# Ledger of designs, part 38: peptides against a protein of PDB entry 5FRP

Target 1, 225 residues: chain A of PDB entry 5FRP
Amino acid sequence: VEWTESIPQIIATREDISKELNQALAKTFIDSDPRVRRTSVMIFNKVPVTEIWKNITNKAIYTSLLHLAREKHKEVRELCINTMAKFYSNSLNEIERTYQNKEIWEIIDTIPSTLYNLYYINDLNINEQVDSVIFEYLLPFEPDNDKRVHRLLTVLSHFDKKAFTSFFAFNARQIKISFAISKYIDFSKFLNNQESMSSSQGPIVMNKYNQTLQWLASGLSDSTK

## One batch from the design tools (peptide; aimed at target 1 H67 R70 K72)

Design b2_p21_5_s3 (made by RFdiffusion4, then SolubleMPNN; its pose is not in this set)
Fold by OpenDDE base, seed 3:
Structure b2_p21_5_s3 (fold): chain B 225 residues (1-225), chain A 21 residues (1-21)
Amino acid sequence: as target 1 above (225 residues)
Amino acid sequence: SVEKILEEIEKKVKEEEEKRK
């Protein structure tokens, strides 16, 4: 009987420790020192996603993480963007949606919108980073069509109007890239055929090939002009 | 310190992993 009475106290103590930890962590995300903020973000990279969800229960921490995507300090911002995208992807893969974690999921589900909204800053470096994390974490290559569609629908399901607009713009760029890659392949096949190279079209195709390569190498930075 | 918090979380992670084993 005495042991049973001690269990609530032990649980309460653990809850208290967890609460204190969460409160302390929440403060570090808004610390004036960018090094402290950076270290705070790194927690999400170093700790397994399952343990983050278990131990970090303060909503303010997740909200603060999302806000750091617009951080003035470049290094912290860049780290945050990568971390946020990765964390989102890992969460989708490893964390079940339950009644208990619903409130945190409501925040995490806004990560795609948060990222796509960064395009409105109209910064080339940010745009490139956002493109990168989208391809790597948000909408990774998935050979299974059903899984790919499901992921896409999940990402889009919580978009705001601005995010949708950015998404369509991004999709347009993807189409252009796909087209360029297709051309590259066609040109490569053409160039590998000696008979085709000796034709009057040879030099023209070679020129187009080089232009395509240059476009691909220059990245997506010029495609928004 | 953030470092201490991180260490505590990592410790908890390790403890939970050990319990599952």
Scores: peptide ipSAE 0.032, ipTM 0.615, DockQ to the pose 0.020
OpenDDE base, seeds 1, 2, 4, 5: peptide ipSAE 0.024, 0.029, 0.021, 0.029; ipTM 0.587, 0.607, 0.559, 0.610; seed 4 fails the geometry check

Design b2_p21_5_s4 (made by RFdiffusion4, then SolubleMPNN; its pose is not in this set)
Fold by OpenDDE base, seed 5:
Structure b2_p21_5_s4 (fold): chain B 225 residues (1-225), chain A 21 residues (1-21)
Amino acid sequence: as target 1 above (225 residues)
Amino acid sequence: MTEKILKEIEEKEKEEREKRE
């Protein structure tokens, strides 16, 4: 009986503590000191994703996290970009979508759009970082086709128009890079072959080539006799 | 303040793990 009577009080106390904690944390994300903001972001890196979702229930905290991606302080911004991407990936992997967490998911689902929108800042460092976190966290290598497609669809399902545009631009760039790499490889192979041709083996290979041509030519001539 | 919050969350996690064991 006493234990049962203590449960509501414990729950109430826990809720109160949780509320106070959430209120305090919400303030730290908008603190004027970059060190405080940095530490706030680090919570999302240090605490397991399941515990974050359990203990951080104030929507404003998640919204504030996303806003820090465009912060002026470079270190905080860079940390935030990595953190939010990782947090998104971990959330997709570990957090079930329920009625209770729906409102938080509505915010978290905007992370991909938030990240892709950073390309419009036209900063090389930001672009490189966004490229990195896309491959590492948003659209990681996945050998399972179904999982890969599902992840892709999940990421795209909440894109705004700008994010879609950036997504297509990114993919187009990757294709160009891939093509350039392929050409580089081909060129390198060609150079190696030329070097081999200029080596002591070069004349031998050339001689064999000429012999092959002569053989082909003679064969064609015989077919015409 | 934030460090304190982090510590409190970590402690709470530890307590919950200990209760599951």
Scores: peptide ipSAE 0.099, ipTM 0.686, DockQ to the pose 0.019
OpenDDE base, seeds 1, 2, 3, 4: peptide ipSAE 0.095, 0.094, 0.086, 0.084; ipTM 0.679, 0.688, 0.672, 0.670

Design b2_p21_6 (made by RFdiffusion4)
Pose (drawn by RFdiffusion4):
Structure b2_p21_6 (pose): chain A 225 residues (1-225), chain P 21 residues (1-21)
Amino acid sequence: as target 1 above (225 residues)
Amino acid sequence: EEEEEELEEEAEENIELLEEE
């Protein structure tokens, strides 16, 4: 851990080495101890994306980084998901493509598909995290009308069938969710004024709204929240 | 190639992954 903690500054201060470091971090990214694996993925977080792209070039680093996204260990998996997504975003907003660096891009480009494939594990927390992460770094809410799409295609550019089916299923759910929140408000407004304390639908509509709110809360990690 | 295979074997020994449902 002590050794792994020092790399970001070294990489940030010297290009003298990209050989031993690439040789070592590969082992550091698959070590038995999760602390070092965390401290390893923290590199992609602490040191700027450009210096990562310049200094570390070994194929195994990126594959291990993305590989850990499916790991049992939680603290590593979450930081991994967040990191490789923010990295994917920054890895397009700063670094162009040439004849030589494309060799490793086929990994950076399979990041969204890998991210979308996490939904298939069916974990509430992970689904929530991928949800949060995608719209934070991948498909941002800014800044304009045209580029969102221009990049959206680049994000969709490298998908497997699963990524597409999930990408679309996430969208097919959106309408059903909208049809829910809209009715949720249409039912929640029932308390604006006295419509039926026990009249028209008092004994029935309360237990439609009260039971309907559970449907939206069934997908969240903490439904009681 | 041989080093990559060794690293994959070490990764399988050291790391456990989640299953898809």

Design b2_p21_6_s1 (made by RFdiffusion4, then SolubleMPNN; from b2_p21_6, 9 letters changed)
Fold by OpenDDE base, seed 3:
Structure b2_p21_6_s1 (fold): chain B 225 residues (1-225), chain A 21 residues (1-21)
Amino acid sequence: as target 1 above (225 residues)
Amino acid sequence: KEEEKKLEELFNKNIEFLEEK
């Protein structure tokens, strides 16, 4: 009988500890020290997604994670962007939507919008990173058409207006890039042919080749910065 | 609106030079 009376207290104590831990963790995401913030973000990389969802129940932690995508500290920001994208993908793959985790999902479902909204910062490094995580985590290559469509619809279903605009602009850019790459290949082939290079079209193609390279390069971040 | 314009400028770089035959 005494043991049964202690169980609620033990459960309450564990819940309290868990709550306190979550509260403490939430504070680390807003710590003034970038190293602390970095360490906090790394939890999402080091701990399996299933364990994160199980143990991190404070929605403020997830909100804070997403907020770090606009962090001034470059390393923390970059880590955060990769982390949140990966976490989103892993969550979609491994976490079931339940009533209990609904509030967290409401936050996690905004990750795509959060990422696409980063394009408005107009930073080439950020843009490149966002491009990368989109292809790696948000909209990865999927040979199954139904799965691919489902994933796309899931990503889009929680877009805000700005994210939609960004998404369309992104896709338009990708089409242009694809076209430019195709032309680059064509021009390269042409220029590698001695007969073609010696033709009247040689200089014209060379010019277009250079312009194409410049255009492609202009969309890339300067690796020296 | 200004941010949207910047995005458009960034993503709508002219490639018309590639379309000219």
Scores: peptide ipSAE 0.117, ipTM 0.767, DockQ to the pose 0.021
OpenDDE base, seeds 1, 2, 4, 5: peptide ipSAE 0.116, 0.115, 0.117, 0.116; ipTM 0.766, 0.765, 0.766, 0.764

Design b2_p21_6_s2 (made by RFdiffusion4, then SolubleMPNN; from b2_p21_6, 6 letters changed)
Fold by OpenDDE base, seed 2:
Structure b2_p21_6_s2 (fold): chain B 225 residues (1-225), chain A 21 residues (1-21)
Amino acid sequence: as target 1 above (225 residues)
Amino acid sequence: EKEEEELEKLFEENIEFLEEK
């Protein structure tokens, strides 16, 4: 644990990380102690993306990071999912694709598939986290249309079949949620109007309002779990 | 095919109650 905690500082201070250090780091991702695995994941959060790409050249480290998305230990898994999504986004923004880093990019480009494939686990907490990182890191808000399209195409270009299916399912769900929210707003406006409430539609809209709220709430993970 | 069906089923949320008849 202690030596792994020192790695971020070493990466930040040393230009040449030895092959031996890379090999040692690779082993920490599969360590039996979840604290060691956690610390290993944190390297990707603590060290600038440019320094990671420069100094971590062992592809096994990146592969191992991605595997932790299905980690049994909840804290490590959650950290990993957030970390890999952020790392993907930062890499797209800051790292040029070169011949030298091609093998690493081949792994990093699978992060979107890795994340979208987590929906098949059918865990509400995982689903919520994946939803969050998609909006925050994979497909963030971008006002420039060309940039948005380019990012989308980049994300999709390395999808496996399952991820592609997951992507469509996700989008379909989001459309439904958006529709429900729109209806919620409409119903709320209706119910706030006294004349409307006194109409024959009043009770009907009230019922739909309640159903809409329940439906929206059911899609949210119980924050108390 | 089975996994696709499972995922579709997972995200199949019935919103028919919001559809105006």
Scores: peptide ipSAE 0.081, ipTM 0.714, DockQ to the pose 0.022
OpenDDE base, seeds 1, 3, 4, 5: peptide ipSAE 0.079, 0.077, 0.079, 0.078; ipTM 0.715, 0.716, 0.717, 0.709

Design b2_p21_6_s3 (made by RFdiffusion4, then SolubleMPNN; from b2_p21_6, 9 letters changed)
Fold by OpenDDE base, seed 5:
Structure b2_p21_6_s3 (fold): chain B 225 residues (1-225), chain A 21 residues (1-21)
Amino acid sequence: as target 1 above (225 residues)
Amino acid sequence: DEELKELEKLEKENIEYLEEA
């Protein structure tokens, strides 16, 4: 653990990390101790993306990072999902595609597919996290239309069939959620009006309000799990 | 929503696959 904790500083200060160090680092991602794995993932959060790309050249490290998205240990998995999504976004923004880094990009380009495939685990906590990282890192709000489209195309360009299906399902779900929220607001406004509540529509709207709330709640993860 | 139905189907298939593996 202590050794792994020192790695971010080493990467940040050294221009050239030895092959041996890369190999040693690769092993930490598959260490039996979840604390070691966690620390390894944190390297990608603590070190600037440019320095990571410069110094971490072992493909196994990146592959192992992606595998941790399905890690049994919840904390490590959650950290990994956030980390890899952020790393993907930062890489797209800051790292040029070159001949030398092509092989690493081939791995990094699979991050979106890796994340969308997590929906098939059918875990509400994972789903919520994936939803979050999609909006935050994969497909963030971008006012520039060309950039937004380019990002979307980049994300989709490496999807497998399952990822595409998941993508469409995700978007469809988001539309439904948006609609439900809109209705929730409308019903809430209606119910907050005393005159409206006293009308013949009062009980009907109350019922619809409750149904809408139940539907929305069913899509939320239980924070206790 | 056909896409959601397809996702649900695939999720079930994956669960079955994982249970068989």
Scores: peptide ipSAE 0.031, ipTM 0.520, DockQ to the pose 0.032
OpenDDE base, seeds 1, 2, 3, 4: peptide ipSAE 0.017, 0.016, 0.016, 0.020; ipTM 0.550, 0.541, 0.456, 0.533

Design b2_p21_6_s4 (made by RFdiffusion4, then SolubleMPNN; from b2_p21_6, 7 letters changed)
Fold by OpenDDE base, seed 2:
Structure b2_p21_6_s4 (fold): chain B 225 residues (1-225), chain A 21 residues (1-21)
Amino acid sequence: as target 1 above (225 residues)
Amino acid sequence: KEEEEKLEELFNKNIELLEEK
């Protein structure tokens, strides 16, 4: 653990990270101690993306990072999901595609697929996290249309079949959620009107309101877990 | 195939009751 904790500083200060260090770091991602794995993931959060790409050249490290998205240890998994999504976004923004870094990009380009494939686990907590990182890192708000399209195409360009399926399902779900929210608002407005509530539609709208709330709530994970 | 079916079930949750007739 202590050794791994020193790695961010080493990466930040030294340009000549040895092959041996990369090999040692690769082993930490598969360490039996979740604290070691956590610390390893944190390297990608603490070190600037440009320095990571420069100094971490062992492709096994990146592959191992991606595998931790399915880690049994919740904290490590959650950290990994956020980390890899952010790292992907930062890489797209800051790292040029070159011949030298091609092999690493081949791995990094699979991050979107890796994330979208997590929906198949059918875990509400994981789903919420994946939703979050999609909006924050994979497909963030971008006012420029060309940039949005380019980003979308980049994200999709390396999808596997399952990721495409989950992508479309996700989008369909979002449309439904949007619709439900719209209805929630409409019903709320209706229920706040005394004349409307006194009408024959009052009880009907109340029921629909409750159903809408239940539907929306059912898509959320238990905050206590 | 099984995973796809589960995903469809999850993401295609029925909202018909929310639609006005």
Scores: peptide ipSAE 0.029, ipTM 0.645, DockQ to the pose 0.022
OpenDDE base, seeds 1, 3, 4, 5: peptide ipSAE 0.028, 0.028, 0.028, 0.028; ipTM 0.633, 0.642, 0.632, 0.648

Design b2_p21_7_s2 (made by RFdiffusion4, then SolubleMPNN; its pose is not in this set)
Fold by OpenDDE base, seed 2:
Structure b2_p21_7_s2 (fold): chain B 225 residues (1-225), chain A 21 residues (1-21)
Amino acid sequence: as target 1 above (225 residues)
Amino acid sequence: KSSEILEEIEKKVKEEEEKRE
């Protein structure tokens, strides 16, 4: 009986430890020493995505991770960009969207926008890295059309205006126009079949997709002129 | 304090890596 009474205290203690760890980790992301920041970012690379989502519950940590994409320290920034992209991809593949993790997902869903916004820095090295992580992690080659469309939709669904513009400027040209057009019907069907997209966000995503197609079409028209 | 936190983080990362091997 005494051990059962101690269980709540143990759980509370563990929660306290977890809270303290999260608080400590949040501080390390903004530490003045780039080595500390680097090590903090490496957690997201070395720890399985499922464990990260389980143990890192402080929103500030994720927000800070995203901010490091604009870090002045080159090594930290490069690591962060790669880490963010990979973490995003892994999260999409392995983490279910639940009510409990909604707040974290709200942050993670901004990773594509965060990355595409880096193009506005107008740094060649950053641009190359962003290109690399987009094709490696954000929009990887996927032979399954439905999965590919779903991923694309997911990436686009949370784009801000700037990210959307960058997407069209940099990646839309690389996306085979023929593929975009041919999959438009499939995409539309997919969106209509997804209950989650039937929400108020569905029309917004569809509109963005249509804009993408129009942009691609306009690009083709300009190339033929 | 930052160094201690870093060491703890590194330790945890290492432990997680070892679990994957």
Scores: peptide ipSAE 0.046, ipTM 0.617, DockQ to the pose 0.027
OpenDDE base, seeds 1, 3, 4, 5: peptide ipSAE 0.030, 0.044, 0.028, 0.025; ipTM 0.571, 0.607, 0.552, 0.551; seeds 3, 4 fail the geometry check

Design b2_p21_7_s3 (made by RFdiffusion4, then SolubleMPNN; its pose is not in this set)
Fold by OpenDDE base, seed 3:
Structure b2_p21_7_s3 (fold): chain B 225 residues (1-225), chain A 21 residues (1-21)
Amino acid sequence: as target 1 above (225 residues)
Amino acid sequence: SSSEILKELDEKVKKEEEEEK
């Protein structure tokens, strides 16, 4: 435990972590003591994402992190689910895809599937947590449509069949609502611009707005059942 | 319920995965 607690400081002070340290860290993720496993997961929360990618090069560590999503120990599991979702989001935002980090990205890109596959456990607490991290980290609210679509496509591009199925069942509707709201906002901005209303685009925007409203109305009626 | 839909879909996915192997 004490050794693992020192790792964040070591990572912060060193330019690189030795192979030996990576191997030792990998063992902590599979330690029999849940406190050790917890502390190991916390490294991903305490250390900046850029430093993690730079210093943690053992792919087994990342694989082990993902496995902890199905951990028997509730606290460790919950921490892991939150941590891996956040880490995924931060990685997408801050880490470039290179040839050198390709193998790690192949693992990290499975995080969305790993999370969506947790729905099949059919545990209410897990489902709620997965919902939370999806909205907070995987598919956060993004006002820019292009960025939002790009993020969505990135998440979906690495889905396994099960993850896609669960996504369709639980989140597809919410995503559509988000897009509809975004369109509504755009329409509202358009309406506030008098020059735009007088343009040939006015009727087209109005039609799209009406379609969006109808869809929203239909969607809200089903959510009450 | 969403849980029932998920179970049905899981079974379908499993069958498809078995057919692809």
Scores: peptide ipSAE 0.019, ipTM 0.414, DockQ to the pose 0.046
OpenDDE base, seeds 1, 2, 4, 5: peptide ipSAE 0.015, 0.019, 0.017, 0.016; ipTM 0.465, 0.417, 0.414, 0.505; seed 2 fails the geometry check

Design b2_p21_7_s4 (made by RFdiffusion4, then SolubleMPNN; its pose is not in this set)
Fold by OpenDDE base, seed 5:
Structure b2_p21_7_s4 (fold): chain B 225 residues (1-225), chain A 21 residues (1-21)
Amino acid sequence: as target 1 above (225 residues)
Amino acid sequence: KGKEILEELEEREKKEEEERE
């Protein structure tokens, strides 16, 4: 009987603690110190997704996380982009959609759009990172066709117009990159053959090779920048 | 503050896991 009587108090206490934690956490995302913001983002990376969904119920926290994708501080921004993509993927895999968490899902479902919209910044470093997280977390390799389609539909179902535009552009770019890589390989093989290089086609292939390399390089950020 | 929150969340997770076992 005493144990049963203590349960409501414990529940109430837990709710209060949870509320206080959520309020405190919400403040850390908007802290002026980048280190504090970084630490806040790391919570979503270090804590299991199931625990995050249980303990973090304040919508403002999730919204704030998404806003950090455009953070001025490079390290925080990069961390945030990786973290939100991973969190999205983990949430899709591990979190059931319920009535209780519907409002949070409405925010989380905007992560793909948030990421694709980063292409409009037109920064090569950001573009590369977005490319990476898309292939790693948003649209990962999946041998099962049904699962792939389902994931794709899930990602697309919450796209805004800008995200769709970016998506199509990205796909077109990927096709072109794939083609360019294939040509690069072919050209490289040709150039390694002395007989082929001595032919009338030699200079033409060399030119195409250089053009291909230049195009590929133009799409990649300088890792030294 | 952020580290403290993280630690608290991690501790809660451990407790919940222990309670499930």
Scores: peptide ipSAE 0.019, ipTM 0.541, DockQ to the pose 0.020
OpenDDE base, seeds 1, 2, 3, 4: peptide ipSAE 0.017, 0.018, 0.018, 0.019; ipTM 0.454, 0.551, 0.522, 0.568; seed 4 fails the geometry check

Design b2_p21_8 (made by RFdiffusion4)
Pose (drawn by RFdiffusion4):
Structure b2_p21_8 (pose): chain A 225 residues (1-225), chain P 21 residues (1-21)
Amino acid sequence: as target 1 above (225 residues)
Amino acid sequence: LEEETEEVLEKLEPSEIELLE
């Protein structure tokens, strides 16, 4: 851990080495101890994306980084998901493509598909995290009308069938969710004024809204929240 | 730095990573 903690500054201060470091971090990314794996992925977080793209070039680093996204260990997996997504975003907003660096890009480009494939594991926390992460770094809410799409295609550019089916299923749910929140408000407004303490639908509508709110809460990790 | 890197590599325990189903 002590050794792994020092790399970001070294990489940030010297290009003298890209050989031994690439040879070492590969082992440091698959070490038995999760602390070192965390401290390894923290590199992609602490040192700027450009210096990563310049200094570390070994194929195994990126594959291990993405590989850990499916790991049992939680603290590593979450930081991994967040990191490789923010990295994917920054890895397009700063670094162009040439004849030589494309060789590794086929990994950076399969990041969104890999991210979308996490939904298939069916974990509330992970689904929530991927949800949060995608709209934070991948498909941002800014800044304009045209580029969102221009990049949306680049994000969709490298998908497997699962990524597409999930990408679309996430969208097919959106309408059903909208049809829910809209009715949620239409039912929640029932308390604006006295419509039915026990009149028209008092004994029935309360237990439609009260039971309907559970449907939206069934997808969240903490439904009781 | 080279000696330290070699020592670190000797002390490492690479293993297979357990993954979710």

Design b2_p21_8_s1 (made by RFdiffusion4, then SolubleMPNN; from b2_p21_8, 9 letters changed)
Fold by OpenDDE base, seed 4:
Structure b2_p21_8_s1 (fold): chain B 225 residues (1-225), chain A 21 residues (1-21)
Amino acid sequence: as target 1 above (225 residues)
Amino acid sequence: MLEETKKYLESLKPAEVELLE
């Protein structure tokens, strides 16, 4: 673990990482010790994206990173999901597509699909995390319409069928959530008005308010798990 | 540091990682 922790510094300071080091690093991503796997994933967080692309040339490392998104070990999985999403975004922003890095890009371009496919695990915690990284890294807020559309098309261009299905389901859910929140606000405003609450509509709105809250709450993971 | 790191990394044995289905 300690030596794996030193790898980010090595990558940052040395222009060329030996083939042997890349091979060895690839092994750490599938090590039996989750701490080793965690540390390996952290390399992608600690080292600038440009340096990663320059020095990590073994495609197996990137493939292994993607696989860890489905790891049973929660901490490593969660770290991996965040890491790969961030790495994807940073790569899109900072790394040019060249002939030399084409093979790596082919892997990196599957990150969105990999993430959207996690919805099929049907785990609420995973779903929430995927939702989060989508908004933060995959499809971040972009005021420029052209850039936003370009990013969207880039993300979608490598989707498999399952990812598309998840994508549409996600969007549909977001619309529903948005609507529910809007209703929640409306109901809250109504109930905060004493005159309105005392009206014949008071009990009806209260009921709808409670239903809305229950629905919203049902979509949230238990923080204790 | 690099050589030691290499040795350490080489000592690691790949294992099958259990994945969620």
Scores: peptide ipSAE 0.143, ipTM 0.707, DockQ to the pose 0.710
OpenDDE base, seeds 1, 2, 3, 5: peptide ipSAE 0.130, 0.143, 0.141, 0.138; ipTM 0.692, 0.707, 0.704, 0.700; seeds 2, 3, 5 fail the geometry check

Design b2_p21_8_s2 (made by RFdiffusion4, then SolubleMPNN; from b2_p21_8, 8 letters changed)
Fold by OpenDDE base, seed 5:
Structure b2_p21_8_s2 (fold): chain B 225 residues (1-225), chain A 21 residues (1-21)
Amino acid sequence: as target 1 above (225 residues)
Amino acid sequence: LLEETKKFLESLKPAEVELLE
């Protein structure tokens, strides 16, 4: 753990990370100690993306990072999901595609697919996290239409079949959620109006409000778990 | 750095990480 924690500083101060260091780092991602794995993932958060691409050239490190998205250990998994999503976004923004880094890009380009495939685990906590990183890092809000479309196409261009399916399901779900929220707001406004509540529609809207609320709540993970 | 790396490598315990499906 202590050794791995020193890696960010080494990368920051040295431009010539040795092959041996890369090999050692690769091993930390598959260490039996989750603390070691966690620390390894944190390297991608602590070191600037440009320095990562420059100094970490062992493909196994990137592959292992992606695998940890499905790790049984919750803390490491959650960290990994956030880390890889952010790393993907930063890479798209800051790293030029060259012949030399082609092999690494082939791995990094699979991050969106890797993340969307996490929906198949059918875990509410994971689903929520994936939803979050999609909006924050994969498909962020972009007012420029051309940039937004380009980003979308980039994300989709490396999807496997399962990822596509998840993508469509995700979008459909988001539409439904948005609709439900809108209805929730409308019903809430109605219920806050005494004149409306005294009308024949009062009880009907109250019922619909409760149903909507229940539906929305059912899609949320238990924060205690 | 190389010596430290070597020492650290000796302490590592690679294992197959269980993945969720």
Scores: peptide ipSAE 0.161, ipTM 0.725, DockQ to the pose 0.882
OpenDDE base, seeds 1, 2, 3, 4: peptide ipSAE 0.159, 0.173, 0.168, 0.160; ipTM 0.728, 0.737, 0.727, 0.726; seeds 2, 3 fail the geometry check

